# Designs tried in a protein design run: peptides against a protein of PDB entry 7MKK. Part 93

Target 1, 71 residues: chain A of PDB entry 7MKK
Amino acid sequence: SMKEKVKAKLVEIRKFVPFIRRVRIDFQDTLSKVQGHRLDALVNLLDREDVSMSSLNKIEVIIDKLRTRFN

## One batch from the design tools (peptide; made by RFdiffusion4, then SolubleMPNN)

Design b2_p29_8_s4 (from b2_p29_8, 8 letters changed)
Fold by OpenDDE base, seed 2:
Structure b2_p29_8_s4 (fold): chain B 71 residues (1-71), chain A 29 residues (1-29)
Amino acid sequence: as target 1 above (71 residues)
Amino acid sequence: SERDKLEEEAGETIDETMELLDEVLEEEK
């Protein structure tokens, strides 16, 4: 079902939360308040259970872009 | 310095994702 697919996708995406947090912390001194806030908002969003598949797919693209730049 | 370059690239990468991130945040607000 779609509900099961969303849950599975959310679990997979959440595996990258520590990575996003590391990016946020590693570059905290150089990131603007807006940039830092956006990363924080992304992490906070992934704590929710009601994120749509559409949003999760977009978040995956965001994470892929970050991973391309960061190890 | 090399660190400065990495920090600049970090900011650029984050900025490149802003439009998509804003869409997500708007969709889920």
Scores: peptide ipSAE 0.338, ipTM 0.760, DockQ to the pose 0.240
Fold by OpenDDE base, seed 5:
Structure b2_p29_8_s4 (fold): chain B 71 residues (1-71), chain A 29 residues (1-29)
Amino acid sequence: as target 1 above (71 residues)
Amino acid sequence: SERDKLEEEAGETIDETMELLDEVLEEEK
């Protein structure tokens, strides 16, 4: 079902939360406040259970871009 | 320095994703 697909997608995306946190912390001293706050908001969003598939797909693109840069 | 280069690249990558991130944050309010 779509609900199951969303849940599975969320589980997979959450695997990268530690990675996002590392990016945030590793560059904390040089990131602008807005950059840092947006990353924090992204992490906080992924703690929710009601994230849409549309948003999860966009988040996946964001993570892919970050991973390309930071491995 | 190498650190400066990495920091610059980090900022650029984050900036490249800002529009998409803002869309996500707005959609999930």
Scores: peptide ipSAE 0.339, ipTM 0.759, DockQ to the pose 0.253
Fold by OpenDDE base, seed 1:
Structure b2_p29_8_s4 (fold): chain B 71 residues (1-71), chain A 29 residues (1-29)
Amino acid sequence: as target 1 above (71 residues)
Amino acid sequence: SERDKLEEEAGETIDETMELLDEVLEEEK
């Protein structure tokens, strides 16, 4: 079901939260307040249980871009 | 320096994601 797909996707995306936090901290000195706030908001969003599949798919793209640069 | 290069790349990558991130944050607000 779609509900189960969302749950599975959220679990997979959450595996990258530590990575996002590391990017945020490692480059804190060069990030603008806006950039830092956006990354923090992304991490906070992933603590929620009601994130849509549409948003999760977009977040996956964001993570892929970060991973391409940093991993 | 090497550190400066990495920092610049970090900023560029984050900037590339800003539009999509803003969409997500608005949708899930």
Scores: peptide ipSAE 0.338, ipTM 0.759, DockQ to the pose 0.251
Fold by OpenDDE base, seed 4:
Structure b2_p29_8_s4 (fold): chain B 71 residues (1-71), chain A 29 residues (1-29)
Amino acid sequence: as target 1 above (71 residues)
Amino acid sequence: SERDKLEEEAGETIDETMELLDEVLEEEK
């Protein structure tokens, strides 16, 4: 079902939360407040259970861009 | 320095994602 697909996608995306947190912390002193806040908001969003598939797909793109840049 | 360069690149990458991120945050707020 779509619900199951969303849940599975969310689980997969959540695997990258530690990565996002590391980016946030490693560059905390050089990121602008808004940049840091946006990363924090992204992490917080991924704690929710009601994120739409549309949003999850967009988040995947975001994470892919971050992963491309960061080791 | 190398660190400065990496930090600059980090900021640029984050900025590149901001529009999409803001869209997501707006949709899910």
Scores: peptide ipSAE 0.339, ipTM 0.759, DockQ to the pose 0.201

## One batch from the design tools (peptide; made by RFdiffusion4, then SolubleMPNN)

Design b2_p30_1_s1 (from b2_p30_1, 13 letters changed)
Fold by OpenDDE base, seed 4:
Structure b2_p30_1_s1 (fold): chain B 71 residues (1-71), chain A 30 residues (1-30)
Amino acid sequence: as target 1 above (71 residues)
Amino acid sequence: KKEEEEKRRKKKKEEEQDKFLDELLEEIDE
């Protein structure tokens, strides 16, 4: 079901939470204050269960950009 | 009314999440 697909995608995306936290800390001096706050908000968003597939797909793109720029 | 209101609230939250993520994507590209 679509609900099961969303849950599975959320589980996969949550595997990157430690990476996002690391970027937030290791590159704190490189990140703008706004970027830092948004990364914190992103981590908090991933702790929620009410995240849409659209949002999860965008988060995946964000993670890929973070990996390209910071690791 | 209650079901419609709940659907509207869920839609607004999704739109706010999408806007937040779009802004974050833009900020990372800068």
Scores: peptide ipSAE 0.522, ipTM 0.837, DockQ to the pose 0.886
Fold by OpenDDE base, seed 3:
Structure b2_p30_1_s1 (fold): chain B 71 residues (1-71), chain A 30 residues (1-30)
Amino acid sequence: as target 1 above (71 residues)
Amino acid sequence: KKEEEEKRRKKKKEEEQDKFLDELLEEIDE
């Protein structure tokens, strides 16, 4: 079902929460205040269960960009 | 109806999340 697909995608995306937290801390001086706050909000969003597939797909792109820039 | 109101609330929340994520994507590309 679509609900099962969303749940599975959320589980996979949550594996990157530690990475996002590290980026937020390690690059705090490089990131703007706005970027830092948005990364905090992103982590908080991933703690929720009510995230859409559309949002999860965008988060995947964000993580890929973060990996390219900071990993 | 309660069901229609719930659907509208879910849609609005998704639009707000999408806007937030789009802005974050733009900021990372800069």
Scores: peptide ipSAE 0.522, ipTM 0.837, DockQ to the pose 0.886
Fold by OpenDDE base, seed 1:
Structure b2_p30_1_s1 (fold): chain B 71 residues (1-71), chain A 30 residues (1-30)
Amino acid sequence: as target 1 above (71 residues)
Amino acid sequence: KKEEEEKRRKKKKEEEQDKFLDELLEEIDE
């Protein structure tokens, strides 16, 4: 089902939460204050269960950008 | 209808999440 697909995608994306937290801390002096706050909010969003597939797809793109730039 | 209000709230929340993520993408691209 679509619900199962969303849940599976969320599990996969959550594997990157430690990476996002590391970027937020390790690059705190490089990131703008706004970027840092948004990364905190992103981590908080991934703790939720009501994240849509569209949001998860966008988060995947964000993680790829973070990986390219910061690791 | 309670179900309709719940659907509306869910839709609004999804739109707010999508907006936040779009803004984050913009901030990281800069």
Scores: peptide ipSAE 0.520, ipTM 0.836, DockQ to the pose 0.898; fails the geometry check
Fold by OpenDDE base, seed 5:
Parts: structure tokens; sequence; C-alpha cells
Structure b2_p30_1_s1 (fold): chain B 71 residues (1-71), chain A 30 residues (1-30)
């Protein structure tokens, strides 16, 4: 089902939460205040269960961009 | 109906999440 696919994708994306937290801390002085707050909000969003597949796909792109720039 | 109001609230939350993610994507691309 779509619900099962969303849950599976969320589990995979959550594996990158430690990376996002690390970027937020290690690059705190480089990030703007807005970017820092958005990374915090991104982590908080991934703690929720009501994230759509479209949002999870966007988050995957965000993680890839973070990896390119910060790791 | 309560069901229609709940559907509207869920849709609004999804739109707000998508907007937040789009703005974050734009800032990382700069």
Amino acid sequence: as target 1 above (71 residues)
Amino acid sequence: KKEEEEKRRKKKKEEEQDKFLDELLEEIDE
C-alpha cells in the first residue's frame, strides 16, 4: 500500500538524521541563522509520522545536496 | 463536516511542509 511505501521510505531517510544533526553542529558558524533553524526543523519533521511521499523525496534531494556541500 | 475540515487541515500542513522544504532546497543551492 501507499502507507507501507511511505513508512519504508521514512525508515530509510531517518538513517540520515545523525548526518543532518552533525552538519548543523559542525557548520554552525558557516550556516546562516535561517539555514540552521531549517536544519533543526528538518530533523523535527523526520521525527513525525505524517510525512508525505513527496516530502520524503524532497528530503532525499536535500540530503544529497548537504552531502555534496558539507561532506 | 468534521471530516472535510480534517482533510483541509491535513492538506494545509502538507503544503506548509512542502514550502519549507522548497525554501531549504533553494538556500542550499546558493
Scores: peptide ipSAE 0.521, ipTM 0.837, DockQ to the pose 0.843

Design b2_p30_1_s2 (from b2_p30_1, 13 letters changed)
Fold by OpenDDE base, seed 3:
Structure b2_p30_1_s2 (fold): chain B 71 residues (1-71), chain A 30 residues (1-30)
Amino acid sequence: as target 1 above (71 residues)
Amino acid sequence: EEEEEKKKEEEKKKKEEEEFLDKLLEEIDE
């Protein structure tokens, strides 16, 4: 079902929460205040269970960009 | 009426979430 697919995708994306938190801290001086706040909001969003598939797909792209720039 | 208001609120929340994610995507490329 779509609900099961969303849940599975959320579990996979949540594996990157520690990485996002590290980026937020380690690059705090390089990031703008707005970027820092958005990364915090991203972590908080991933703590929710009601995240849409469209949002999860965007988050996946964000993580890939973060990995390219900060990993 | 209550169900329609709830749906509109959920749609608004989803739109704001997507706009936030789109802005984050744009800024990471800078």
Scores: peptide ipSAE 0.556, ipTM 0.855, DockQ to the pose 0.762
Fold by OpenDDE base, seed 2:
Structure b2_p30_1_s2 (fold): chain B 71 residues (1-71), chain A 30 residues (1-30)
Amino acid sequence: as target 1 above (71 residues)
Amino acid sequence: EEEEEKKKEEEKKKKEEEEFLDKLLEEIDE
């Protein structure tokens, strides 16, 4: 079902939460306050169970951009 | 009517979430 696909995607995206947290901490001195806050909000968003597939797809792009810039 | 209001609220919340993610994407691209 679509619900199962969303859950599976969420599980895969959640694997990057430790990475996002590391970026937030390790680069805190180079991040603006707004960037830091948005990264915190992103982590909090991924703690939810009701994230849409469209949002998860955007988050995947965000993670890829973070990996390109910070790793 | 109540179900339609709930649906509109959920759609609004979804739009706000998408806008947040779009802003984050923009900030990373800078």
Scores: peptide ipSAE 0.555, ipTM 0.854, DockQ to the pose 0.758
Fold by OpenDDE base, seed 1:
Structure b2_p30_1_s2 (fold): chain B 71 residues (1-71), chain A 30 residues (1-30)
Amino acid sequence: as target 1 above (71 residues)
Amino acid sequence: EEEEEKKKEEEKKKKEEEEFLDKLLEEIDE
């Protein structure tokens, strides 16, 4: 079902939460204040159970970009 | 009416979330 697909995608994306937290901390001095706050908000969003597939797809792109810039 | 209001609020919240993610994508590209 669509609900099961969303749940599976959320589980996979949540595996990158520790990475996002590390980026937020390790690059705090190189990130703008706004970028830092948005990364915190992203982590908080991934703690929710009501995240849509469209949002999860965007978050996947964000993670890929973070991995490219911050290793 | 209450279901319609709830649906509209959920749609608004979803839109705001997607707009937030779009802004984050833009900021990471800077």
Scores: peptide ipSAE 0.556, ipTM 0.855, DockQ to the pose 0.837
Fold by OpenDDE base, seed 4:
Structure b2_p30_1_s2 (fold): chain B 71 residues (1-71), chain A 30 residues (1-30)
Amino acid sequence: as target 1 above (71 residues)
Amino acid sequence: EEEEEKKKEEEKKKKEEEEFLDKLLEEIDE
């Protein structure tokens, strides 16, 4: 079902939470204040159970950008 | 009326979440 697909996607995206936290800390001096705050908000968003597929797809792109820039 | 209000609130919340993510993506690319 669509609900099962969303749950599966959320589980996969949550695997990157430790990476996002590391980026936030390791690059704190190079990140703007707004970038830092939004990364914190992103981590908090991923703790929710009611994240839409649209949002999860955008988060996947964000993670890919973070990996390209900071990994 | 209550069901319509709840639906509008959920739609607004979803839109705000997507706009937040779009802004985050933009800020990372800057």
Scores: peptide ipSAE 0.557, ipTM 0.856, DockQ to the pose 0.786

Design b2_p30_1_s3 (from b2_p30_1, 13 letters changed)
Fold by OpenDDE base, seed 3:
Structure b2_p30_1_s3 (fold): chain B 71 residues (1-71), chain A 30 residues (1-30)
Amino acid sequence: as target 1 above (71 residues)
Amino acid sequence: SEEERRRKEEEEKRREEEEFLDELLEELDK
């Protein structure tokens, strides 16, 4: 079902939460204030259980950009 | 109706999330 697919995607995306937290801290001095706040909000969003598939797909793109830029 | 109200609230929530994520994507490209 779509609900099961969303749950599975959320589990996979959550594996990157430690990475996002690390980027936020390790590169705090090079990130703009707005970027830092957005990353904090992203971590908080992934702590929720009601994230849409559309949002999860965008988060995957964000993680790819972070990985390319920071490690 | 209650169902209509709930649907609209969920749509607004999703829109706000997507706008937030789009803005983050834009910020990461700067």
Scores: peptide ipSAE 0.492, ipTM 0.821, DockQ to the pose 0.863
Fold by OpenDDE base, seed 1:
Structure b2_p30_1_s3 (fold): chain B 71 residues (1-71), chain A 30 residues (1-30)
Amino acid sequence: as target 1 above (71 residues)
Amino acid sequence: SEEERRRKEEEEKRREEEEFLDELLEELDK
């Protein structure tokens, strides 16, 4: 079901929370204040259980961009 | 109704969430 797919995607995306936290801290001096605050908000968003598939797909793209720049 | 109000609030929350993510995507493209 769609509900099951969303839950599975959320589990996979949550595996990157430690990475997002590390980017936020390690590159704090190179990130703009706005970027830093949005990364904090992203981590908080991933603690929720009601994130849509559309949002999870966008978050996946965000993680890919972070990996490209900060991996 | 209460059910309609809850549905509209959930839709609004989803829109705000997606707008936030879109803005973050734009920032990471700079």
Scores: peptide ipSAE 0.494, ipTM 0.822, DockQ to the pose 0.865
Fold by OpenDDE base, seed 5:
Structure b2_p30_1_s3 (fold): chain B 71 residues (1-71), chain A 30 residues (1-30)
Amino acid sequence: as target 1 above (71 residues)
Amino acid sequence: SEEERRRKEEEEKRREEEEFLDELLEELDK
């Protein structure tokens, strides 16, 4: 079901939460204030249970961009 | 109706969430 697919995707994306937190802290001086605040919001979003598949796919792209730049 | 209002609220929430993510993507592309 779509519900189970979303749940599975969320689990996979959540594996990157520690990475996002590290980027937010370790590169705080490199990030703009806007980027930093949005990364905090992103972590908070991933703690939610009602994130859509569309949003999760966008978050995956965001993580890929973060990995390219900061990892 | 209550059901219609709930649907609209859920759609608004989703839209705001995706707009936030789009803005973050835009910032990361700078």
Scores: peptide ipSAE 0.492, ipTM 0.822, DockQ to the pose 0.842
Fold by OpenDDE base, seed 2:
Structure b2_p30_1_s3 (fold): chain B 71 residues (1-71), chain A 30 residues (1-30)
Amino acid sequence: as target 1 above (71 residues)
Amino acid sequence: SEEERRRKEEEEKRREEEEFLDELLEELDK
């Protein structure tokens, strides 16, 4: 079902939360204030259960960009 | 109706969430 697919995707995306937290801290001096605050907000968003598939797909793109830039 | 109201509220919430993510994408492209 769609609900099951969303849950599975959320579980996979949540595996990157520690990485996002590390990027936020390790590169806080090079990130803009806006970028830093939005990364914090992103982590908080991923703590929620009601995240849409559309949003999860966008978050996947964000994570890919972070991985490319910050290894 | 209550159902219509609930649907619109959910759509608004989703829109705001996606706008936030779009803005973050833009910031990361700078």
Scores: peptide ipSAE 0.493, ipTM 0.822, DockQ to the pose 0.853

Design b2_p30_1_s4 (from b2_p30_1, 13 letters changed)
Fold by OpenDDE base, seed 3:
Structure b2_p30_1_s4 (fold): chain B 71 residues (1-71), chain A 30 residues (1-30)
Amino acid sequence: as target 1 above (71 residues)
Amino acid sequence: KEKERKEEEKKKREKEEEEFLDELLEELDE
């Protein structure tokens, strides 16, 4: 079901939460204030159980961009 | 009424969430 697909995607995306936290800390001096706040908000968003598939797909792209730039 | 309210709150939250994510994507392209 779509509900199970969302759950599975959320589980996979949550594996990158430690990475996002590290980026936020390690690159605080190079990130803008708004970028830092958005990364904090992103981590908090991933603590929710009711994240849409649309949002999860965008988060996947964000993680890919972060990995390219910071790892 | 309560069901409708919760559905509208969910739609509003999802819209704001996508706008936030779109802005973050744009910043990471710079």
Scores: peptide ipSAE 0.594, ipTM 0.872, DockQ to the pose 0.824
Fold by OpenDDE base, seed 1:
Structure b2_p30_1_s4 (fold): chain B 71 residues (1-71), chain A 30 residues (1-30)
Amino acid sequence: as target 1 above (71 residues)
Amino acid sequence: KEKERKEEEKKKREKEEEEFLDELLEELDE
């Protein structure tokens, strides 16, 4: 079901929360204040259970971009 | 009334989430 797909995607995306936290801290001085705030908001969003598939797909792209830029 | 209010709050939150995610995506392309 779509609900099961969303849950599975959320579980996979949550595996990157420690990475997002590391990027936020390690590159704090090179990130803008707004970028830092958005990364904090992203981590907080992933603590929720009612995240849409649209949002999860965007978050996946964000993680890929972060991995490319920050390893 | 309570169910309708909660659904409206959910829609508002989802809109705000999409907005900041789109902005973050745009900034990471720069």
Scores: peptide ipSAE 0.593, ipTM 0.872, DockQ to the pose 0.718
Fold by OpenDDE base, seed 2:
Formats: sequence, C-alpha cells, structure tokens
Structure b2_p30_1_s4 (fold): chain B 71 residues (1-71), chain A 30 residues (1-30)
Amino acid sequence: as target 1 above (71 residues)
Amino acid sequence: KEKERKEEEKKKREKEEEEFLDELLEELDE
C-alpha cells in the first residue's frame, strides 16, 4: 500500500540522520547560519511519523547533494 | 469540525515543509 511505501521510505531516509547531524557539525564553519538551521530543521522533520512521500523524495535528493559535497 | 481543523493544519504543515525543503535544495545548489 501507499502507506507501507511511505513508512519504508521514512525508515530508509532516517538511516541518514546521523550523517546529516555530522555534516551540520563538521562543516559548521563553511555552512551559513541559514543552512545550519535548515539542517537542524531537517533532522527534526525526520523525527515525525507523518512525513509525506513528496517530502521524503525531496529529502532523498538533499541527502544525495550533501553526500556529494560533504562526504 | 475537529476533523476538518486537523486536516487543514496537516495540509498547512505539509505546504510549509515543501517550501522549506525547496529552499534548502536551492541553497545547496548555490
């Protein structure tokens, strides 16, 4: 079901929360204040259980960009 | 009415989340 797909996607995306937190800290000096705040907000968003598939897909793209730039 | 209010709040939050994520994507492309 769509609900099951959303849950599965959320579980997969949450695996990157430690990575996002690490980027936020390790690259704090190169990130703008706004970028840092948005990464914090992103982590907080992923703590929710009711994240939409649209949001999860965008977050996946964000993670890919972070991995390319910061890993 | 309570159900409708909760649905409206959810839709508002989802819209704000999408806007926030779009802004973050844009900044990461700069």
Scores: peptide ipSAE 0.593, ipTM 0.871, DockQ to the pose 0.823
Fold by OpenDDE base, seed 4:
Order: C-alpha cells, then structure tokens, then sequence
Structure b2_p30_1_s4 (fold): chain B 71 residues (1-71), chain A 30 residues (1-30)
C-alpha cells in the first residue's frame, strides 16, 4: 500500500540522520545560519511518523546534495 | 468539525514542510 511505501521510505531516510547531524556540526563554519537551522529542522522532521512521500523524496535529494558537497 | 480541523492542520503542515524543503534545496544549489 501507499502507506507501507511511505513507512519504508521513512525508515531508509532515517538512516541518514547521523550523517545530517555530522554535516551540521563538522561544517558549521561553512554553513549559513539559515542552512544550519534548516538542517536541525530536517532532523526534527524525520522524527515524525506522518511525513509525506513528497517531502521524503525532497529529503532524499537534499541528502544527495549534502553528500556531494560534504562527503 | 474536529476531523476537518485536524485535516486542515495536517494539510497546512505539509505545505509548510514542502516550502521549507524547497528553500533548503535552493540554498544547497548555490
């Protein structure tokens, strides 16, 4: 079901929470204050269980961009 | 009324999440 797909996607995306936290800390001096705040908000968002598939897809792209720039 | 309110609150939150994520995507393209 769509609900199961969303849950599965959320589980996969949550595996990157430690990476996002690391980027936020290790590159704090190169990130803008706004970017840092948004990364914190992103981690908090991933703690929710009611994240939409649209949001999860965007988060996946964000993670890919972070990996390209910072890893 | 309560169900409708909760649905509207959910829809509003989802919209705000999309906007915030779009802005973050834009900033990471710079």
Amino acid sequence: as target 1 above (71 residues)
Amino acid sequence: KEKERKEEEKKKREKEEEEFLDELLEELDE
Scores: peptide ipSAE 0.594, ipTM 0.872, DockQ to the pose 0.817

Design b2_p30_2_s1 (from b2_p30_2, 15 letters changed)
Fold by OpenDDE base, seed 5:
Structure b2_p30_2_s1 (fold): chain B 71 residues (1-71), chain A 30 residues (1-30)
Amino acid sequence: as target 1 above (71 residues)
Amino acid sequence: SKEEEEERELLKLLDELFKEEKEALEKKKK
């Protein structure tokens, strides 16, 4: 079901929370204040259980871009 | 620069994400 797909995707995306936190801290001086705030909000968003598949897909793209830039 | 453009793209994606989430939340409240 779609509900199960969302749950599975959320579990996979949550695996990157430590990475996002690391980027936020290690590159705090590189990131703008706005970007830092958005990353904090992103981590908080991933703590929720009602995130849509659309949002999860966007988050995946964001993580991919972070990985490309910050390795 | 390329790096600055990548940074702006990231910011745009984040802004789009939270705009969508805000709109979705407002719909659920109604």
Scores: peptide ipSAE 0.255, ipTM 0.700, DockQ to the pose 0.782
Fold by OpenDDE base, seed 2:
Structure b2_p30_2_s1 (fold): chain B 71 residues (1-71), chain A 30 residues (1-30)
Amino acid sequence: as target 1 above (71 residues)
Amino acid sequence: SKEEEEERELLKLLDELFKEEKEALEKKKK
């Protein structure tokens, strides 16, 4: 079902939460306030259970870009 | 620079994401 697919995608995306947290901490002195706030908000969003598939797909793109810039 | 452009694009994506989340939340309240 679609609900099952969303849950599966959420599990996959959540695997990157530790990475996002590391980026936030390791570069906290170089990140702008807006960048830091957005990363914090992203982590908080991924703690929720009511994230849509559309949002999860966009988050995946965001994480890919973070990985490109922050190794 | 390329790095600055990539940073701007990342922020744009984040802004779009949270705009959509806000709109989705408001839609649920109706």
Scores: peptide ipSAE 0.249, ipTM 0.695, DockQ to the pose 0.727; fails the geometry check
Fold by OpenDDE base, seed 3:
Structure b2_p30_2_s1 (fold): chain B 71 residues (1-71), chain A 30 residues (1-30)
Amino acid sequence: as target 1 above (71 residues)
Amino acid sequence: SKEEEEERELLKLLDELFKEEKEALEKKKK
């Protein structure tokens, strides 16, 4: 079902939470306050159970961009 | 719902983040 697919996708995306946290810490001095807040918000979003598939797909793109910039 | 709206705004903000970064990089190259 779509609900099961969302759950599976969320599990996969959550694997990047440690990475996002690391980016937030390692680049804290070079990130603006708003940029830091956005990363914190992203981590908090991934702790939720009600994230849509559409949002998860967008988050995947965001994580890819983060990996490109901060890999 | 409120949660859905917050999620939408977050994604919008993240899009703006990377847009600004790209523009800043291009400006530095000039």
Scores: peptide ipSAE 0.213, ipTM 0.650, DockQ to the pose 0.080
Fold by OpenDDE base, seed 4:
Formats: structure tokens, sequence, C-alpha cells
Structure b2_p30_2_s1 (fold): chain B 71 residues (1-71), chain A 30 residues (1-30)
């Protein structure tokens, strides 16, 4: 079902939460206030169970951008 | 610069994400 697919995608995306947290900490001195706030909010969003597939797909793109920028 | 452009695009994507989440929450309340 679509619900099961969303759950599976969320599990995969959550594997990157430690990476996002590391970016937030390691680059804290170079990040703007808005960048830091948005990264914090992104981590908090991924703690939820009701994130849509469309949002998860967008988050995947965001993670790719973070990886390009910070790794 | 390339770096500044990448930062702007990242912020834009994040803003769009949270706008979508806000709208989704409002729809669930109705």
Amino acid sequence: as target 1 above (71 residues)
Amino acid sequence: SKEEEEERELLKLLDELFKEEKEALEKKKK
C-alpha cells in the first residue's frame, strides 16, 4: 500500500538524520542563523510519523544538496 | 558565486518543504 511505501521511505530518509546533525554542528560557525534554524527544523520534521511521500522526496533532494555542499 | 547559489537553492527547497507541511497540516484539521 501507499502507506507502507511512505513508511519504508521514511525509514530510509531517517538514516541521514545523523548526517544532518553532524552538518549542523561541524559547520555551525559558518552557517547563517536561517540555515541553522532550517536544519534544526528538518531534523525535527523527520521525528514525525505523518510525513507525506511528496515531502520525503523533497527531503531526499535536500539531503543530496547537503552532501554536495558539506561532503 | 556557485556556493552562494547552492545555498540559496537549498534554502528555497527547505522553505517549500515547510510550506507544504503547513498546508498538509491545515488540510488534516478540516
Scores: peptide ipSAE 0.253, ipTM 0.701, DockQ to the pose 0.807

Design b2_p30_2_s2 (from b2_p30_2, 13 letters changed)
Fold by OpenDDE base, seed 1:
Structure b2_p30_2_s2 (fold): chain B 71 residues (1-71), chain A 30 residues (1-30)
Amino acid sequence: as target 1 above (71 residues)
Amino acid sequence: DEEEKELKELLELLDELFEEEKKAREEKKK
């Protein structure tokens, strides 16, 4: 079902939460205040249970860009 | 430069994401 697909995608995306936290800490002095706040908010968003597939797909793109830039 | 452009694009994607999530939450409250 679509609900099961969303749950599976959320589990996969959550695997990158430690990476996002690491980026936030390691680059705290380089990131702007708004960029730091957005990373914090991204982690908080992934703690929610009601994230849509549309949002999860966008988050995946964002994580890929973070990996390219910071890893 | 290209580095600044990439960071700007990342920020824009984050902003779009959070605006969508905000709208979804507002609609759920109705």
Scores: peptide ipSAE 0.129, ipTM 0.613, DockQ to the pose 0.732
Fold by OpenDDE base, seed 4:
Structure b2_p30_2_s2 (fold): chain B 71 residues (1-71), chain A 30 residues (1-30)
Amino acid sequence: as target 1 above (71 residues)
Amino acid sequence: DEEEKELKELLELLDELFEEEKKAREEKKK
């Protein structure tokens, strides 16, 4: 079901939460205040159970860009 | 430069994401 797909996608994306937190901390001095706040908000969003597939797909793109930018 | 452009694109994607989440929360309150 779509609900099961959302759950599976969320589980996979949550694997990157430690990475996002590391980026937020390791690059705290180079990130703007708004970028830091947005990364914190991204982590908080991934802690939710009601994230839509649309949002999860966007988050995946964001994570891929973070991986490219921050290795 | 290219790096600044990439960061701008990331910020725009984050903004879009959070605006969608905000709208979804507002709709749930109605």
Scores: peptide ipSAE 0.127, ipTM 0.610, DockQ to the pose 0.719
Fold by OpenDDE base, seed 3:
Structure b2_p30_2_s2 (fold): chain B 71 residues (1-71), chain A 30 residues (1-30)
Amino acid sequence: as target 1 above (71 residues)
Amino acid sequence: DEEEKELKELLELLDELFEEEKKAREEKKK
């Protein structure tokens, strides 16, 4: 079901929460206040259970860009 | 600068994400 797919995708993406937190801290001096706040909000969003598949797909793209830029 | 461009693109994607989340919450309240 779509619900099961969302749950599986959320579990997969949550594996990157520690990475996002590390990026937020390690690059705090170079990130703008807005970018830092957005990263904090991204981590908080991934703690929720009601994230849509559409949002999860966008988050995946964001994480890929973070990995490319900061790793 | 390519670095600035990449950071701007990331910011835009984050803004789009949170704008959609905001809209979804607003629609849910209606």
Scores: peptide ipSAE 0.130, ipTM 0.609, DockQ to the pose 0.686; fails the geometry check
Fold by OpenDDE base, seed 5:
Structure b2_p30_2_s2 (fold): chain B 71 residues (1-71), chain A 30 residues (1-30)
Amino acid sequence: as target 1 above (71 residues)
Amino acid sequence: DEEEKELKELLELLDELFEEEKKAREEKKK
C-alpha cells in the first residue's frame, strides 16, 4: 500500500538524520543562520510520522545534494 | 560561482518543502 511505501521510505531517509546533524554542526561557521535553521527544521520534519511521499522524495534530493557538497 | 549556485538551489528546495508541508498541515486541519 501507499502507507507502507511511505513508512519504508521514511525509515530509509531517517538513516541520514545523523549525517544532516553532522553537517549542521561541522559546517556551522560556514553555513548562514538561515541555512542552519533550515537544516534543523529538516531534522525535525523527519521526526514526524505524517510526512508525504512527495515530501520524502524532495528530502531525498536534498540529502543527495548535501552529500555531494559536504562530503 | 557554481558553489554558491548549488547552495542557493538547496535552499530553494528546502523552502519549497516547508511551504508544501505547511499547506498540507493546514488542509488537514480543515
Scores: peptide ipSAE 0.129, ipTM 0.615, DockQ to the pose 0.783

